Peptides against a protein of PDB entry 5TUV. Designs and how they scored, part 162

Target 1, 107 residues: chain A of PDB entry 5TUV
Amino acid sequence: KEVIDRLRYLKAEIEDLELKERELDQQKLWLQQSIKNVMDDSINNRFSYVTHEDICNCFNGDTLLAIQAPSGTQLEVPIPEMGQNGQKKYQINLKSHSGPIHVLLIN
Target 2, 107 residues: chain B of PDB entry 5TUV
Amino acid sequence: AQECQNLEVERQRRLERIKQKQSQLQELILQQIAFKNLVQRNRHAEQQASRPPPPNSVIHLPFIIVNTSKKTVIDCSISNDKFEYLFNFDNTFEIHDDIEVLKRMGM

## One batch from the design tools (peptide; made by RFdiffusion4, then SolubleMPNN)

Design b2_p24_8_s2 (from b2_p24_8, 8 letters changed)
Fold by OpenDDE base, seed 2:
Structure b2_p24_8_s2 (fold): chain B 107 residues (1-107), chain C 107 residues (1-107), chain A 24 residues (1-24)
Amino acid sequence: as target 1 above (107 residues)
Amino acid sequence: as target 2 above (107 residues)
Amino acid sequence: MTITVNLSTLTGSFLISDDSIIKL
């Protein structure tokens, strides 16, 4: 009887958790859409930028490249492997489909 | 007994997924707030200056920041239309998304 | 092996090291 009661309890709890998980999934979807709508707004888009100063305040002591690209741009970073010349390849591949990529050297 | 144990494992798995999803939702909320704060800051700054910043002085979202040693040699190959970029580094590098930058900015 | 993502879906910071890509 105890085992049967425990099984019933666990099954009921799992059903409740499943409902909660679906609720969270829905909330994520709505929030993502909300963010997209806010970012796609023409006024917000006009002001959606950071400055060189902003970047320099976040990072220092290294070479900084800012790469601006349209939404949906593909970023490919191979796991470093030994190249034909015996050196590991550290590489970034970018492919945009909707507009040009812009690169700024910050420091 | 075995069925009870299996359900307990499933219960725990669901609890962990729920926890992760809750954390992800919190991050999305913070991202939206950060973006709105950024827009507000820039809008106010441009109003005070009575002009927009020069186009090449700002980095528009979305973007990434590449951080590497000042000693790192960076080779960049660009397509004619600037839709494709290939970056080669002779050493390790870091990539930071715009969300991380906004966090570091305290937005 | 290659990690391919869209910039719009990339989150966080990553280190490309000698033998791995590590999320920071």
Scores: peptide ipSAE 0.250, ipTM 0.873, DockQ to the pose 0.033
Fold by OpenDDE base, seed 4:
Structure b2_p24_8_s2 (fold): chain B 107 residues (1-107), chain C 107 residues (1-107), chain A 24 residues (1-24)
Amino acid sequence: as target 1 above (107 residues)
Amino acid sequence: as target 2 above (107 residues)
Amino acid sequence: MTITVNLSTLTGSFLISDDSIIKL
């Protein structure tokens, strides 16, 4: 009896959790669409930028390279592996489908 | 008994997944706020200056920032597919997206 | 100094210095 009651309780709770998870999924989807709409707005898009100073204030690195690419551009950074020449390969792979990629050197 | 144990494991898995989704949702909310703040800042700044910034002084979203040593050699190649770009580094580098920049800016 | 280029024109090996990009 106790085990049966526990099973019923757990099953009911899992169903509630499933509902909660679906709710969160819907909220995420809604928010993502909201963000997209805000960013795609012509006025907002016009002002969606950072300055040279902004970048310099955020990073203290020796070399800062800003790479601007269209939305939807694929970015791949493979795990560094030893190359044929014995040198580790550090790479960034970009694939743009909708426009040019621009590079800004920050120094 | 065993079924009860299995359901308890599933319950815990779902709880953890829900927690993760809640965290992701909060991040999206913060991203939206940060973006709106960025736009507001830039609009105000341009209004005060009565002109837009120089074209090559700003980085438009979306973008990434690469941070590496001044001694790092960077090789950039364009594949036969004109939309694919490969950056090779002879040393380690850091890569940060625009969201990270906005966070560091305090937006 | 800020250098802005189209990635299509940034080909080859470069050494990035404080105020310049040097093609190698």
Scores: peptide ipSAE 0.153, ipTM 0.863, DockQ to the pose 0.067
Fold by OpenDDE base, seed 1:
Structure b2_p24_8_s2 (fold): chain B 107 residues (1-107), chain C 107 residues (1-107), chain A 24 residues (1-24)
Amino acid sequence: as target 1 above (107 residues)
Amino acid sequence: as target 2 above (107 residues)
Amino acid sequence: MTITVNLSTLTGSFLISDDSIIKL
């Protein structure tokens, strides 16, 4: 009796948790769409930028590259492997399909 | 009972996923707030300056920041249409997304 | 192994080290 009751209780709780998880998934999708709509708004888009000063204040002393690319641009970063010349390959591959990529040296 | 233990493990797994999803939703909310704050800041700044910033003085979203040592040699290969970029580094580097930058900016 | 993502879906910071790619 006790084991059966515990099993029934656990099954019911898991069902409730499944409902909660689906609710959270829907909320995530809604919020992602909301963010997209806000960012795609013409006025917001016009002012959606940071300055060189902003970037410099976030990082210290190193070489900083800012790479601006259209949404949906593919970013590929391989795990460094030994090249033919015995040098490890540290690489970034970028592929855009909707517009040009722009690179700025910040410092 | 073994079945009871299995359901308890499943229950705990779902609880952890729910917790993670709740955290992810909170992060998305903060991202939206940060973006709105960025837009407001820039609108106000341009109103006071009575002009937009020069084109190459700002980085438009979306972007990434690459951070590497000042000693790192960076080679860049660019396609004719500037839709494809290949970066080669002779040493390690960091990549930061625009969301992380906005966080560091305190937006 | 290669990490391939859309730029718009990238989250956080990453270190590309000699041994691996580490999320910071």
Scores: peptide ipSAE 0.319, ipTM 0.882, DockQ to the pose 0.033
Fold by OpenDDE base, seed 5:
Structure b2_p24_8_s2 (fold): chain B 107 residues (1-107), chain C 107 residues (1-107), chain A 24 residues (1-24)
Amino acid sequence: as target 1 above (107 residues)
Amino acid sequence: as target 2 above (107 residues)
Amino acid sequence: MTITVNLSTLTGSFLISDDSIIKL
């Protein structure tokens, strides 16, 4: 009797949780679209930048490269492996499909 | 009894997913706020300066920051259309997305 | 092994080290 009641309770709770999860999924989609809309706005886009000073304030003591690329650009970073010359390969591969990539040396 | 245990495991799994999704939603909200704050800052700054910043002095979103030692040698191969980039480093490096930068900026 | 991500989905900071890619 107790087990049957517990089973019924758990099944009902799981159903409620499933509904909640679907709600969250929907909210995520809406929020993502909202962010996209805000970023795609012409005025917002015009002012969607950071300065060299901003970057320098966030990082110190190193070489800084800023790589600006269109949304959807593919970033590939292989796990470092030994190359033919016996050196580890530390590399970044970028592939854009919608526009050019721009690189700035900050420091 | 066994069915009850199975359902409890399922319940816990769903609860964890829900928690993760809630956290992701919160991050998206913060990202949107940070972006709006960035835009507002830049608009105000340009109004005060009565001019836009020089084109090569700013980094437009979306971008990434690559941080590496000043001693790191960086080789870059670029396609003619600038759609593909290959970076080779002789040492380790860090990659930071624009969201992380905005967080560090306090946006 | 290669990690391929879309820049639009990349979040946070990562360290590319000798043995692994670590989220910071």
Scores: peptide ipSAE 0.288, ipTM 0.879, DockQ to the pose 0.033

Design b2_p24_8_s3 (from b2_p24_8, 10 letters changed)
Fold by OpenDDE base, seed 3:
Structure b2_p24_8_s3 (fold): chain B 107 residues (1-107), chain C 107 residues (1-107), chain A 24 residues (1-24)
Amino acid sequence: as target 1 above (107 residues)
Amino acid sequence: as target 2 above (107 residues)
Amino acid sequence: MTITVNLSNLTGSFLISDTDIIKL
């Protein structure tokens, strides 16, 4: 009897958790769409930028590249492998499909 | 019973997923707030300057930041169609997204 | 989810999106 009651309780709780998870998934989609709408607004888009100073203030004394790429750009960072000259290859591969990629050397 | 044990495992799995999704939603809310703050800052700054910033002085969203040592040699190759970019580094690097940059800026 | 890519930690393919970096 106790085992049967425990099974019923667990099944009911799992069903409630499934509902909660679906609710959270829906909320995520709505929030993502909201963010997109805010970013796509013409006024917001005009002011959606950071400055060189902003970037320099975020990082200490290193070489900084800023890569502006359209949403949906594919970014690949392969596992480092040995090159023909005996040096490890550290790479970033970018592939855009919706617009140009712009690269800036910050410092 | 084995069935009770299986349901307990499933229950725990779902609880952990729900917790993670709740955290992700909170992060998205903060991202939206950060973006709105960025727009407000830039709008105010341009009003004070009575002009927009020069085109190459700002980095438009979305973007990534590549951080590496000042000693790192960086080579960039662009495909003929200009849609593919290959960066080669002779040392390790870090990639930071625009969301992290906004956080570091205090937005 | 915000992702910082470090060669010592993460390698692979990613998608730049309007909301977050998506690991592929």
Scores: peptide ipSAE 0.046, ipTM 0.851, DockQ to the pose 0.034
Fold by OpenDDE base, seed 2:
Order: structure tokens, then sequence, then C-alpha cells
Structure b2_p24_8_s3 (fold): chain B 107 residues (1-107), chain C 107 residues (1-107), chain A 24 residues (1-24)
């Protein structure tokens, strides 16, 4: 039957797609490891920074805070809720596990 | 048949996931290139200046940028070890990661 | 420690933390 043939075809195609998806997953892992290796290199790490000018050129009209923290630092932005004073609370919670956090006011 | 329809839906779902993963891989490649370009730029700049930048004049990766109104009042609570930060804003803010900054820089 | 910053009163760059930039 045509339906049976279609089923077989679809199953075979899905199997091929599964292989492709697994390939992409592996490629992602390899690429992520490559990026990590490049960033962890002592020479690259020494030069892995941006300047105040760089940031100012990327943003304008507002006040900018630059927050530098070690890799793996947890960032949490709670859903704004009404505070006790009738004002919505806008918050950022940061927790580092490997080093101090550095904060600069850019403008 | 219902089974054919189910497999066709599954096929389409997998195709979309594959497309998304391909896009994500492309973004990771671009991130790596941007990082390498940043490092190269900074190395060249320091070579020309014959000195590193002052420690507090640069923002090391990884970092985030918080953008808010200049009228926004920010309360920052810091732990003794400076591993934990709580930022309170009296108004809305935006967060941008270092990847977006590098993109905006044209790296 | 709590630091309150009114950003409208600040010009240029301002360090609100005395922590060092951490290398990866």
Amino acid sequence: as target 1 above (107 residues)
Amino acid sequence: as target 2 above (107 residues)
Amino acid sequence: MTITVNLSNLTGSFLISDTDIIKL
C-alpha cells in the first residue's frame, strides 16, 4: 500500500535526521571546547578585554555599568514585583564562585 | 493515516531543530572569530603603545553591560568577599552580554 | 556593604568596586 511505503520512507528519513542532529550536537561540543581552549590560552586571555571607548561606541544616551565577573558567575534577574513601598523592584543578583566581581560605571 | 501524520510532524520537528542547531553553530564560529579579532587588535594596540592599558581602563571578558537611565538610582549590596552582588534599580534596565558587545564593535 | 549611586550625578567612569579584574 502507498501508506505503508510512505511510512517506511518517513521512518528512514527520520533516522537520517537523527544522525544529522547527533552530528551537529557533537560539532557544537567540539566548537565549544575549541572556544574554551582559545580563551583559556594565556596570551589570548591577557588581551581579552574591551575599553571604555569600545563600550561607549556601542551604546549611547544611557548610563552604562560594566560588570566583569569570572566565568561561571550566576546571573539572576527576578521578575519585577511590587515592593512594599508600592514600587516595582528591578533587581540583578550576581554570585561568583571563583573570584571577585568588578563593576565600573562607564558614563 | 494517523501514523503517517505523526511521523510527518516528527520529521518537521527534527528539521526545525536541525536548522536551529546549524544557526547556533554559525553563531559560535562567529563568536570565536570575533574573539580572535579582539585579541589581535589589543595585541597590536599594546605593541604600538609599548605598554599595557591601566588596569581600571579596560573590562576583561567575560562581562555584561547594564544599560539604564541616568536618572536611575542604583543600590548595590556587596558581600564581604565581593563574590555576591545585589543590584536594586528604581527603574527598568537592559542587560547585554559580551558577545553582543563584540558584535556591535564589528569584531 | 551597600553603595547607593545616583548616576545622574556622575561623570566619566566611576569604580564602584575595588575588586580587580579577574582573568579567565
Scores: peptide ipSAE 0.025, ipTM 0.846, DockQ to the pose 0.239; fails the geometry check
Fold by OpenDDE base, seed 1:
Structure b2_p24_8_s3 (fold): chain B 107 residues (1-107), chain C 107 residues (1-107), chain A 24 residues (1-24)
Amino acid sequence: as target 1 above (107 residues)
Amino acid sequence: as target 2 above (107 residues)
Amino acid sequence: MTITVNLSNLTGSFLISDTDIIKL
């Protein structure tokens, strides 16, 4: 009796948790769409930028590259492998499908 | 007993997923707030300056930041249409997205 | 082996500016 009751309780709780998880998934989709709408707004888009000073304040002492790329751009970082010259290859591959990529040297 | 244990494991698994999803939702909310704050800041700044910033003085979203040592040699190969970029580094680098930058800016 | 990050979660547009890329 006790085991059966525990099983029933657990099953009911899991069902409630499934509902909660679906609710959260829906909320995520809603928020993602909301963010997209806000960012795609013409006025917001006009002011959606950071300055060189902003970046320099966030990072110090390093060479900084800013890469502006359209949404959906693919970023690939191969696992470093030994090159023909015996040096590890550190690479970034970028591929856009919707527009040009722009690169700025910040520091 | 074994069935109870299986359901308890499933229960715990779902609870952890729910917790993760709740955290993700919170991050999305913060991202939206940060973006709105950025827009407000820039709008105010341009009003004070009575003109927009020069095109090459700002980094428009979306973007990523690549940082590496000042000693790192960086080679860049670009496609004719600027849709593809290949970066070669002789040492390690770090990549940061625009969301992280906005967080570091205190937006 | 490759680590691929899809930037599809980034929304909005960017300003296209003409500037020279400096090789370091």
Scores: peptide ipSAE 0.030, ipTM 0.845, DockQ to the pose 0.063
Fold by OpenDDE base, seed 5:
Structure b2_p24_8_s3 (fold): chain B 107 residues (1-107), chain C 107 residues (1-107), chain A 24 residues (1-24)
Amino acid sequence: as target 1 above (107 residues)
Amino acid sequence: as target 2 above (107 residues)
Amino acid sequence: MTITVNLSNLTGSFLISDTDIIKL
């Protein structure tokens, strides 16, 4: 009897959790669309940048590459493997489908 | 008894997923706020300066930052249309997205 | 083996090291 009651309780709770999860999924979609809309706004887009100073303040004393690329650009980082010269290959591959990629060197 | 145990496992699984999704939503909200703050900052700065920043002095979103040692040699191959980039490094590097940068900036 | 990431889905920081690729 107690087991039966527990089963009923658990089934009901799981159903409620399913509803909650679907709600969160919808909220995520709406929020993502909201963010996109905000970023795509002409005024916001005009001012959607950081400066060299901003970047320098975020990182310590190294070489910094700023790579600006359109949304949806593919970033590939191969697992470092030994090259023909016996040196590991450290690589980044970028492929854009919607626009050019821009690179800035920050010292 | 076994069915009860199975349902409890399922319940716990769903609770964890919900928790993760809630965290993801919170992160998205913070990202949106950070972006809006960035835009506001830049608008104000340009108003005060009465001019936009030089085109090559800023990094437009979306972007990534590659951080590597000052001693690292970086080779870059670029397609004619600038849609494809291949970077070769002779040493290790770090990649940071624009979201991380905005966080470090305190946006 | 190659790790492919859509830039729109990047989260956090990544370290490319001799031994491993780790998310920071």
Scores: peptide ipSAE 0.036, ipTM 0.850, DockQ to the pose 0.033; fails the geometry check

Design b2_p24_8_s4 (from b2_p24_8, 9 letters changed)
Fold by OpenDDE base, seed 4:
Structure b2_p24_8_s4 (fold): chain B 107 residues (1-107), chain C 107 residues (1-107), chain A 24 residues (1-24)
Amino acid sequence: as target 1 above (107 residues)
Amino acid sequence: as target 2 above (107 residues)
Amino acid sequence: KTITVNLSTLTGSFLISDDAIIKL
C-alpha cells in the first residue's frame, strides 16, 4: 500500500514537472523571439555594435581578431589533432549563407 | 520497489533539466538587457558626437573575438566553396562571442 | 593599428599577423 501510494505520488509529480518543463520551453522560445525582434528592429540594428576600444578594454596583450558574420553563420572549431606534418591543427571554419564576413585585426 | 526507484531517478533527472533550463532562461534575459544597454549607449554617444563612428572603427553584431598570442601565425583561406572560410593557427587560441564581450563591458 | 578586411573580397591565402595582412 505504501509503495503504491508512493508510485502514484511520483507519477503525479513527474507529470507536474513535465508541465513545468514545457512552460520553460515556451518561455525560452518567446524570449528568443523577443530578442530577435529587438535586434532586427531597424533603429536597434543601426546601433548594435562595439568599438575598437571596447574590445581592447576586454582583452589585453594579445592578437585579437574580430570576425563579424551574418546571423546564422556556422562556426566550427575542430578538436586539435595531429596533422600530417606532425603539428596539431588549430582551426576555425566559418560558413556564411547570408552575406559577407568581415575581419577586424586589433593590435 | 524497483519501479519506485526508477521513477525517483526520472524525477531527479527532470529536476536537474528544469534547473538547467531556468539558468538558460536567466542568461537570455541578461542578454536582452545587455543588448538594450549597448544600443542606448551607442545612440547617446552618436548624439553627443552628432555623427556616426567611422565604419572601420566598430564591429557590428553578431561577431566573435579570436584571442591568441602575438607570436601565433594565422593563415586565412577561402575554400572552393565561396561561403566557407578557414583560419589556421599554429598555436592555441581563444574564441569569445559577442555575448561574452558585452558581459565584460558591463552592459 | 586597426585593419579591416572583407573576407568575401579576398582570394587565396593570407598571413595575418598582429600588424599586417599579407597575401601568400
Scores: peptide ipSAE 0.185, ipTM 0.871, DockQ to the pose 0.072
Fold by OpenDDE base, seed 2:
Structure b2_p24_8_s4 (fold): chain B 107 residues (1-107), chain C 107 residues (1-107), chain A 24 residues (1-24)
Amino acid sequence: as target 1 above (107 residues)
Amino acid sequence: as target 2 above (107 residues)
Amino acid sequence: KTITVNLSTLTGSFLISDDAIIKL
């Protein structure tokens, strides 16, 4: 029966796709670990920065804040809601666990 | 048959997930390349200058860029140890991660 | 109500607007 054959075909294809998906998941993990290793290298870490010029070349016409914080710092941005004073709250909360946060006004 | 249709839906779902995962892997590869290029650029620049840049002249990774109107009033509350920051804006703002910045830099 | 992320895992650009947080 055509339907039975189609079912068998689909099941086999789904199994192949599942294998492919697992392969991609593993590749992602390996690549993420590779990136982490590269960034954690002392020499690379020493040179892992951008300049004011770099930022200004990427953005213009507005106020730019550069916020540098240690890896693992928590960034919290609430959905803007009306505050008690009748104004919407546009807010950023930062919490570092491993070191100080540094803020630079670019322009 | 209903079972055949269900498997076709599952097949399509898996195909879409695979596509997304492939795209994510490509992005990670580009991120790693961009980072390596950044390190190479900075290393070369410091070699030519025979000194590192002043500490407050660069933004070390990881960082975020906050972009808002020049008319936006920004209030910042900082903890004593500088581990916690609260930013309040009186208007909308954008947040850009360092990966996006590196992309815009052409790294 | 609130988006909380690890800075190390944040990707892309976001607009915090009156009605929503929009990925750019």
Scores: peptide ipSAE 0.306, ipTM 0.883, DockQ to the pose 0.033
Fold by OpenDDE base, seed 1:
Order: C-alpha cells, then sequence, then structure tokens
Structure b2_p24_8_s4 (fold): chain B 107 residues (1-107), chain C 107 residues (1-107), chain A 24 residues (1-24)
C-alpha cells in the first residue's frame, strides 16, 4: 500500500538525517578543539586581549566591569530573589580553580 | 496513518536540530576568525609601538563584561587567593561574553 | 534557579532582571 511505502521512505530519510546529525556533532567537536588549540598557542595567547577603548566602543553610558578569569572558571548567576532584608539579590558568583580572577573598572 | 504522522513529526524535529547545529558551526567558524583577526591586530599594534601595552590597560581572554546603570551600587567580596569573587548589585545588570565583544568590535 | 556555566563556554549576552535571566 501507499502508506507502507511512505513509512519505509520516512524511516530511510530519518536514518539519513541521523547520519547527518552525527556528522555535524563530530564537526562541532573538531572545531571546538581547533579553537582551543589556536587560543592555547603561545604566540596567540600573548596577543589575545582587548583594550579599554575596545570595550568603550562596544558599550556606552553605563558602568562597565571587565572580569578576566582562567578558562573553566565557574560562573553562577541566581535568579533575583528577596533577601532577608526584603531586597532582591542581584548576584554574580565566580569560582576559579586554576588561577586568580582580575576585575577592571572600564568607566 | 498515525505511525506516518509520528515519523513525519520526528523527521521535522531532526531537520530543525540539524539546522540549529549548522548555525552553531557557522558561529564557531566566525569565532575562530574573529580571534585570529584580534591577534593580528594586536601583533601589528605592538610592532608599531615597539612595546607591549601596560598590564592593566588590556583585558586578556577569556573575560566577561558586566554592564549596569551608573546608579547601581556594586559590592565585591574577594577570597584571600582571589580565586573566588562574589558581586552584589542593588539593581539589574547585563553580562556579555568575550565572543559578543569581539563581534561588536567587528573582528 | 541559578545559571551555572563555565566562563569559557558562555555565549552571548544576558540580562539579569527583576524576575528572570533573559538571553539577549
Amino acid sequence: as target 1 above (107 residues)
Amino acid sequence: as target 2 above (107 residues)
Amino acid sequence: KTITVNLSTLTGSFLISDDAIIKL
């Protein structure tokens, strides 16, 4: 029946899509590793920075903090909730395991 | 048939995931290009200046930018080893990753 | 609810609002 043929066709197409999805997953992993290798290169690492001017050109008018931390640093941002004093808690928690964190006030 | 409909839904779901993954791969490629452009810019700039920038004048990757109102009060608690930071804000704020900054810089 | 990520894997911009964290 036509329905049986349609089912067979759909199953075959889904199988092809599964292959495509796995290919994309592998490409993602490869590219992520490539980026890591490029960034970890000693020469590239030496020049992997932005300036205060760069940041100021990207943002205007507000207080800007630049927080530099080692790769793998844990960033925790809770949804604001009422504190004991009735004030909402707007927080950032940072935890590094491989080096110090540096904070710069840009403006 | 119900089975045919189920497979068609699955097919469409997989197609959408593939599309999303293709977009994510494109973003990773752009990130790598942006990083390479940043490195080239900085290498050229330092060659022209015949010296590296002062340590506190640049922000090394990886970093985040915190953007908040000039009226926002920010309190920061730092661990002894500077591996842990707690930021408290009395109002809302934005967080931007370094990738977003590089995009805004036109890298 | 808390968003916990590695700094190196964070992507994009986020607004920490009164009621929610919104990806920009």
Scores: peptide ipSAE 0.337, ipTM 0.886, DockQ to the pose 0.033
Fold by OpenDDE base, seed 5:
Structure b2_p24_8_s4 (fold): chain B 107 residues (1-107), chain C 107 residues (1-107), chain A 24 residues (1-24)
Amino acid sequence: as target 1 above (107 residues)
Amino acid sequence: as target 2 above (107 residues)
Amino acid sequence: KTITVNLSTLTGSFLISDDAIIKL
């Protein structure tokens, strides 16, 4: 009897949780679209940048490359493996489909 | 009894997913706020300066920051259309998303 | 072997080390 009641309770709770999860999924989609809309706004886009000073304040003591690429650009970073010359391969592969990639040396 | 245990496991799994999704939503909200703050800052700054920043002095979103030692040798291969980039490093490096940069900036 | 992501979905910071890619 206690087991039966517990089963009923658990099944009902799981159903409620499923509804909650779907709600969160929907909220995520809406929020993502909202962010996209805000970023795509002409005025916001005009001012959607950081400065060299901003970057230098965030990082110190190293070489800094800023790589600007269109949204949706594919970034590939392999796990470093030994190359033909016996050197580890530390590399970044970028592939854009919608526009050119720009690189700036900050430091 | 066994069915009860199975449902409890399922319940816990769903609770964890919900928690993760809630956290992701919070991050998206913060990203949107940070972006709006960035735009506001830049608009104000340009108004005060009565001019836009020089084109090569700013980094437009979206971007990534690559951070590596000053001793690191970086080779870059670029396609003719600048849609594909291959970076090779002779040492380890860090990649930072623009979102992370905005966080470090306090946006 | 290789992580492939879109810039729009990348989040946080990562270290490309000798043995692994580590989220910072």
Scores: peptide ipSAE 0.339, ipTM 0.886, DockQ to the pose 0.033

